# Ledger of designs, part 234: peptides against a protein of PDB entry 6UG1

Target 1, 304 residues: chain A of PDB entry 6UG1
Amino acid sequence: SNEERKRRKYFHMLYLVCLMVHGFIRNEWINSKRLSRKLSNLVPEKVFELLHPQKDEELPLRSTRKLLDGLKKCMELWQKHWKITKKYDNVGLYMRTWKEIEMSANNKRKFKTLKRSDFLRAVSKGHGDPDISVQGFVAMLRACNVNARLIMSCQPPDFTNMKIDTSLNGNNAYKDMVKYPIFWCEVWDKFSKKWITVDPVNLKTIEQVRLHSKLAPKGVACCERNMLRYVIAYDRKYGCRDVTRRYAQWMNSKVRKRRITKDDFGEKWFRKVITALHHRKRTKIDDYEDQYFFQRDESEGIPD
Target 2, 301 residues: chain A of PDB entry 6UG1 as posed
Amino acid sequence: SNEERKRRKYFHMLYLVCLMVHGFIRNEWINSKRLSRKLSNLVPEKVFELLHPQKDEELPLRSTRKLLDGLKKCMELWQKHWKITKKYDNEGLYMRTWKEIEMSANNKRKFKTLKRSDFLRAVSKGHGDPDISVQGFVAMLRACNVNARLIMSCQPPDFTNMKIDTSLNAYKDMVKYPIFWCEVWDKFSKKWITVDPVNLKTIEQVRLHSKLAPKGVACCERNMLRYVIAYDRKYGCRDVTRRYAQWMNSKVRKRRITKDDFGEKWFRKVITALHHRKRTKIDDYEDQYFFRRDESEGIPD

## One batch from the design tools (peptide; made by RFdiffusion4, then SolubleMPNN)

Design b2_p27_5_s3 (from b2_p27_5, 12 letters changed)
Fold by OpenDDE base, seed 1:
Structure b2_p27_5_s3 (fold): chain B 304 residues (1-304), chain A 27 residues (1-27)
Amino acid sequence: as target 1 above (304 residues)
Amino acid sequence: SMEEELRKFVESYIPKAEELIEKLLGE
C-alpha cells in the first residue's frame, strides 16, 4: 500500500539517524586520551617515522610510499595486538529484513548496551567484534597523530523493498554477511591530497581508490545484508561527511535509487542530518575531497 | 530552525543511541 511505503521510508530515516549517531558516539570514544596513551605504545619509533615522512620535493610519491608502508606495518601490529575476534551476536550492524524488524519489535530481549568503559577495555585488551577492532585501529593511528577517519557503511532496512515477506533464504551463511566490512579506516595523504582506504580487519587491504574499491559489496548474497548506500566518515575533529561517492562506482545509476536522497525532500533531510553531526569548520582537505567527488560524478555521467 | 531542532534531537539521543539501535535491531 501507499501507507506501507511511507511507513518503511520513515522507519528507514529513523534507523539511519540512529546508525549515524552510533558512528558519531564510537568516533568520540576512540578519541579517548587514556586509550590513546595505551595504543601509542604499540607503534615503534621506526613505524611512527614512516607514518610521518618528510616531503620529498623531487618525488612526492616516495613520501606516499613511506606512509603506505607505515600503514601496512600498523595493520600488522594491530593483528598482533588483537587476540580475540568475537562473532556478532546476530547480524550486528548489517542490514535487517523488514520481517526481522517486525519480529524483533515483539521480542523484549534484554539488550546489553556496550558502555564506553567496556569498549575502552575491549580495545585495550584486544578482545571484541570486528567493528570494535576497526574502531580501535583508528584510535591507534590517531594516537600516532595520523589524520585517520572512522568510516561506517550504514545499513538501514531497504525502503525500496516492498515485498511483504523479506525473509532471506536461511542459507545466507554468516560468512557471506561478513565478507565485506561495515567499518573501516581512511587516512589522509597530505602528499597526494587523497584519502587512503584501510581495512585492517576484514580484507586486510590498503587502497588508493580511484574508480573501484574492494570494500564495495559484490554479488547477490553479500548485498542482501550489506548494501553500499551511506558511507559516512567521522574524523578526529568530529567532522561528519558522506563519502559514498568514493566507494560507489555507480552512484547516479544504481546507488542513488536506494538512498533517501533520491528526491529533493530526502536530499534536504539527509543534508540536515550530516550538518547536525558535523562539528568542525571546513578545511582544504574537504575542498580536495569535494573536487574528487565532482570529477567522479562527471566521469560517471547522468544515467539515461 | 529545523536544523537546530534536529541537532538538539540528535544530541539528546546520543546517550541513548546505542539503546535505540539495539531496540530497533532486536539484538
Scores: peptide ipSAE 0.054, ipTM 0.698, DockQ to the pose 0.480; fails the geometry check
Fold by OpenDDE base, seed 2:
Structure b2_p27_5_s3 (fold): chain B 304 residues (1-304), chain A 27 residues (1-27)
Amino acid sequence: as target 1 above (304 residues)
Amino acid sequence: SMEEELRKFVESYIPKAEELIEKLLGE
């Protein structure tokens, strides 16, 4: 019905706000001074120097290469620190079906919310799910004075899916679900004026995204619980930015149709949510990023 | 401003956001 379409749209909006606020809270937690002091000790001086290369005036690319090598070594150090990767409880923050949401509303189970103290202990010990691990990695980079962002791919239920019975196939579903991350890292490269993508946990990759990312879900099975729609960046100064354009090859033709921002009302609403979560002034880094997004929009063109 | 109202709205949910997500996630 039209009413059910409206209900799913509003529920999607509410769910999206909650996910975005969760990302904001985790971004605050990883700014813990106590955690920062502990995690900085994981990074040797030689690796710290690679993270902070001098500008090569002849070839700025040499400085970028040092930064990339530093990030690679940080990823290796993080793997040594992280002792226990727990499976997600059920589907974690991956996308739920409408049926799962309806069934869950009937189950009055008390969830145990992870407290800030428990999170900080988990990161400090190297024990937790992949999301906690990524968040801890961002904290380690921030402890080394690296301009690292926490990235969250928000997975609200698909309001464009009006099918009732999407029984997702059981056992193979988890492997396909976790094939691509929900959380990752971005690092500002001051030399190239670009964000570097870092997945320290899942794919264990470092990318300079041009047109496509390895972190973008591919294939029907992987996209069932992980649809690239809302990739939100949380920086060390409590900035909040939509960075979906970086990871979406087909933003205009495919991704926009599955976003609340497909109409003017949704665009205005989503902008308000971003603004409410954005607690810093604009910087030149934001200008370079917006220029990159503009160029990507022009290069994609308007879908025929 | 509408921005301040939305900010206050979102900020009011920040302390409960994990609990709200868990409630919305419902498993």
Scores: peptide ipSAE 0.026, ipTM 0.667, DockQ to the pose 0.487; fails the geometry check
Fold by OpenDDE base, seed 4:
Structure b2_p27_5_s3 (fold): chain B 304 residues (1-304), chain A 27 residues (1-27)
Amino acid sequence: as target 1 above (304 residues)
Amino acid sequence: SMEEELRKFVESYIPKAEELIEKLLGE
């Protein structure tokens, strides 16, 4: 019905705000000075120097290569630090079906929200789920004065799915769900004027995304609980930016149709949510990023 | 402004956001 369409749209909006606020909270928690002091000790001086290379005036690419090598070594150090990777108890922050949401609303489960103190302890000990691990990795890079962003792929329920029964076919293996991450890192390369994508936990990859990312879900089974729609970046200065364009090959043709921003009302609303979560002034880094997104929009073209 | 109201709204949910997500998730 039209009513059910409206209900799903509004519930999607509410859920999206909750997810975006969660990302903001985790981004604040990883800025902990106490955590920073602990995590900086994981990074040897030689690796710190690679993270902060001098500008090579002859070949700026050499400086980028040093940064990439430093980030690779940081991923290795992080894997040594991380002792216990917990599975998600259910689907974590992956996408739920409408049926799962309706069934959950009827279940008065006692939810155990992870407190800030418990999160900081988990990161410090290297014990937690993959999301906590990624968030801790971002904290370690920030502790080394690296301009690292926390990236969150927000997975609100699909408001464009109007099926009554939205049950996933029983074969959705946990493995297919977790094949691609929900959280990852971006690092600013001051030499190339680009964001470097880092997945330290799941795919254990570093990318300089041009047109496509390995972090973008592929295949039907993987996309059922992980739809790339709202990739939100949280920086160390409490900046909040939509970076979906980086990871979406087909933003205009495919991704936009699944976003609240498909219409003017949704665009205006979503912009207000981003603005509410964006607590810093614009910088030249934002200008370079917007220029990159513009070039990506032009290169994709208008879908026929 | 509507932006300030939305900011206040979002900020009012910040302390409860994880709890709300967990409730919405049934986890």
Scores: peptide ipSAE 0.026, ipTM 0.661, DockQ to the pose 0.514
Fold by OpenDDE base, seed 3:
Structure b2_p27_5_s3 (fold): chain B 304 residues (1-304), chain A 27 residues (1-27)
Amino acid sequence: as target 1 above (304 residues)
Amino acid sequence: SMEEELRKFVESYIPKAEELIEKLLGE
């Protein structure tokens, strides 16, 4: 019905706000001074120097290469620190079906929200789920004075799916779900004026995204619980930015149709949510990023 | 602050998001 369509749209909006604020809270916890002091001790001086290369005036690419090598070594150090990767409880923050949402409503399962103290302990010990591990990696880079962002791919239920029963059948559902991450890192490269994408936990990859990312889900099975729609960046200064354009190859033709921002009402609403979570002034880094997004929109074109 | 209100809202709301899903789905 038209009523059910409205209900699913509003529920999607509500769920999206909850996810975005969860990302904001985790980003605040990453800024813990106590955690920062502990995690800085994991990074030896030689690796710290690679993270902070001098500017090569002749060939800025040499400085970028040093930074990339430093980030690679940080991923290796992080893997040595991380002792236990726990499985997600159920589907974690991956996308639920409408049926699962309806059934969860009937089952008074008190989601035990992880307390700040428990999170800080988990990161310090190297024991937790992949999301905690990524968040801890961002904390380690920030402890080394690296301009690292926490990235969250928000997975609200698909309001464009009007099927009554959306049950997912299959023994491999968990494996397909976790094939791609929902949390990762971005690092600002001051030499190339670009964000570097870092997945320290899942794919264990570093990339400089131009047209496509390895982190973008591919294939029907992987997209069932991980649909690229809302990729939100949280920086060390409590900035909040929509960076979906970086990771979406087909933003205009495919991704926009699955977003609340497909219409003017949704665009205005979503901009208000971003503004409410953005607690810093605009910087020249934001100008370079917006220029990159503009070029990506022009290069994709408007779908005919 | 609007941040504290939003935090309180979400901290109150995430545990209740299931309850609110229940209310939005059960009514």
Scores: peptide ipSAE 0.025, ipTM 0.622, DockQ to the pose 0.134

Design b2_p27_5_s4 (from b2_p27_5, 10 letters changed)
Fold by OpenDDE base, seed 1:
Structure b2_p27_5_s4 (fold): chain B 304 residues (1-304), chain A 27 residues (1-27)
Amino acid sequence: as target 1 above (304 residues)
Amino acid sequence: DEEEELKAFVESYVPKAEELLEELLGE
């Protein structure tokens, strides 16, 4: 019905706000001064120097290469720190089906909310799920004075899916679900004026995204619980930005159709949500990023 | 108005949103 379509749209919006607020809260927690002091000790001076290379005036690319090498070494150090990777309970922050949402409403599962103190302890010990691990990695980079963002791929239920029974075939569902991350890192390269993408936990990769990312889900099975629609960046100064354009090859033709921002009402609403979570002034970094997004929109063109 | 419909929806589902936030923050 039209009513069920509206209900799913509004529930998607509510769920999206909850996810975006969760990302904001985790971004605040990883700014902990106590955690920062502990995590800075994981990074030896030689690696710290690579994270902060001098500007090579002759060949700025040499400075970027040093930063990339520093980030690679930080990933290796982080793997040594992280002792226990827990599985997600059920689907974690991956996308739920409408049926799962309806069924969960009847089962008041006593979810034990992870407190800030427990999160900080988990990161400090190196014990937790992949999301906590990524968040801790961002905290370590921030502890080394690196301009690192927490990235979250928000997975609200698909309001464009009007099918009732999406029985996800159970056996490979978890492996396909966790094939691509929900959380990752971006690091500002002040030399190239670009964000570097870092997945320290899942794919264990560093990339400079031009047209497509390795982190973008591919294949039907992987996209069932992980659709790239809302990639939100949380910086160390409590900036909040939609960076979906970086990771979406087909933003206009494919991704936009699955977003609340497909219409003017949804676009205005989503801008209000982003603005409410954006607690800093605009910077030149935002100008370079917006210019990159503009160039990506022009290069994609208008969908046929 | 779609904004009024959304507001009424949000107000009716605030308790469920809190439960959802607790679920999302849960282990």
Scores: peptide ipSAE 0.111, ipTM 0.776, DockQ to the pose 0.241
Fold by OpenDDE base, seed 2:
Structure b2_p27_5_s4 (fold): chain B 304 residues (1-304), chain A 27 residues (1-27)
Amino acid sequence: as target 1 above (304 residues)
Amino acid sequence: DEEEELKAFVESYVPKAEELLEELLGE
């Protein structure tokens, strides 16, 4: 019905705000001074120097290569620190079906949220789920004065899916679900004026995304619980930005149709949510990023 | 200021959003 379409749209909007606020709160927690002091000790001076290369005036690419090598070594150090990767309880922050949401609403089971103190302890010990691990990695880079963003792929229920029964096939569902991350890191490369993508936990990869990311879900089974729609970046200064354009190959033709921003009302609403979570002034880094997004929109073209 | 109202709006939703995330993540 039209009523059910409205209900699913509004529920999607509410769920999206909840996820975006969760990302904001986790971004605050990883700015903990106590955690920062502990995590900085994991990074040797030689690795710190690689993270902060001098600008090579002759070939800026040499400085980028040092930064990339420093980030690779930080991933290796992080793997040594992280002792226990827990499985997600159920689906974690991956996308739920409408049926699962309706069933969960009937089962008033209170999910026990992780408190700030428990999170900080989990990161400090190296014990937790992949999301906690990624968030801790961002905290370690920030402790080394690296301009690292926490990235969250927000997975609200698909309001474009009007099917009643979305039975997901059970046994391989978890492996396919966790094949691609929900959380990752971006690092500002001041030499190339670009964000570097870092997945320290899942794919263990570093990318300079041009047209395609390895972090973008591929295949029907992987996309059932992980749809690239809302990739939100949280920086160390409490900036909040939509960076979906970086990871979406087909933003205009495919991704936009599954976003609340497909219409003017949803676009204005979503801009309001981003603005409310954006607690810093604009910088030249935002200008370079917006220019990159513009170039990506031009290169995709208008969908026929 | 529309920005302050929106900030207050989102901040008012933070506790509810945490509760809703708790409820929504509650299996």
Scores: peptide ipSAE 0.105, ipTM 0.748, DockQ to the pose 0.556
Fold by OpenDDE base, seed 5:
Structure b2_p27_5_s4 (fold): chain B 304 residues (1-304), chain A 27 residues (1-27)
Amino acid sequence: as target 1 above (304 residues)
Amino acid sequence: DEEEELKAFVESYVPKAEELLEELLGE
């Protein structure tokens, strides 16, 4: 019905705000001074120096290569620190079906919420789910004075899915779900004026995204619970930015159709949400990023 | 009005929003 379409749209909007606020809160928690002091001790001086290379005036790419080597070593150090990767409880922050949402509303399950103290303990011990691990990795880089963003791929229920039953029957559903991350890191490269993508946990990869990312879900089974729609970046200064354009090869032709921002109402609403979560002044880094997104939009063109 | 429909929707989903906030945010 038209009513059910409206209901799913509004529930998607509410769920999206809750996810974006969750990302904001986790971004605040990883700014903990106590955590920062502990995590900085994981990074030896030689790796710290690689994270902060001098500008090579002859070839700035040499400085970028040092930074990339430093980030690789940080991923290796983080893997040594992280002792226990827990499975997600149920589906974690991956996309729920409409049926799962309807069934959860009937079951007053007291979800054990992870308190800030428990999160900080989990990160410090190296015990937690993959999301906590990624968030802790961002905290470690920030502890080393690296301009690292927490990236969250927000997975609200698909309001474009009008099926009554959206049950996922696959035995491999969990394996396909966790194949691609929900959380990752971006690091500012001051030499190339670009964000470097870092997945320290799932794919254990570092990318300089040009047109496509390895972190973008591929294949039907992987996209059932992880649709690239809302990739939100949270920086150390409480900046909040939509960075979906970086990871979406087909933003205009495919991704936009699955976003609330497909229409003017949704675009205006989503802009208000981003603005409410963006607590810093604009910087030249934002200008370079917006220029990159503009060039990517022009290069994709208008879908036929 | 889309705003009135959104308000009525929010009011009807407050319990689900609270449960979701508890599940997601944990404080």
Scores: peptide ipSAE 0.023, ipTM 0.599, DockQ to the pose 0.134
Fold by OpenDDE base, seed 3:
Structure b2_p27_5_s4 (fold): chain B 304 residues (1-304), chain A 27 residues (1-27)
Amino acid sequence: as target 1 above (304 residues)
Amino acid sequence: DEEEELKAFVESYVPKAEELLEELLGE
């Protein structure tokens, strides 16, 4: 019905705000001074120097290569620190079906929130799910004075799916779900004036995204619980930015149709949500990023 | 102003959002 379409749209909006606020809270927790002191001790001086290369005036690319090598070594150090990767409880922050949401609403189970103290202990011990591990990796880079962002791919239920039953029948559902990450890292390269993408946990890859990312879900089975729609960046100064354009090859033709921002009402609403979560002034880094997004929009074109 | 109203709205919904996320994330 038209009423059910409206209900699903509004529930998607509420769920999206909840996820974005969750990302904001986790970004605050990883700024813990106590955690920072512990995690800085994981990074040897030689690796710290690679993270902070001198500017090569002849060839800035040499400085970028040193930073990339430092980030690779940090990923290796993080793998040594992380002792236990727990499976997600159920589907974690991956996308639920409408049927799963309706069934969950009937189950008045009180779930126990992970407290800030428990999170900090989990990161410090190297015991937790992949999301906690990524968040801890961002904390380690921030402890080394690296301008690292926490990235979250928000997975609200698909309001464009109007099927009554949306049950997933796949035997390998968990493996397909976790094939691509929900959380990752970005690091500012001051030499190239670009964000470097780092997945320290899932794909264990470092990318300089131009047109497409390896982190973008591919294939029907992987996209069932992970649709790239809302990729939100949280920086160390409590900035909040929509960075979906970096990871979406087909932003205008495909991704926009699955976002609340497909219409003027949704665009204005989503801008208000971003503004509420953005607690810092604009910087030259934001100017370079917006210029990159503009160039990507022009290069994709407007779909007919 | 609309920005303060929305900040207050988001802040008022944080506890509800956490509760909803708990209800949604639990087995």
Scores: peptide ipSAE 0.030, ipTM 0.600, DockQ to the pose 0.553; fails the geometry check

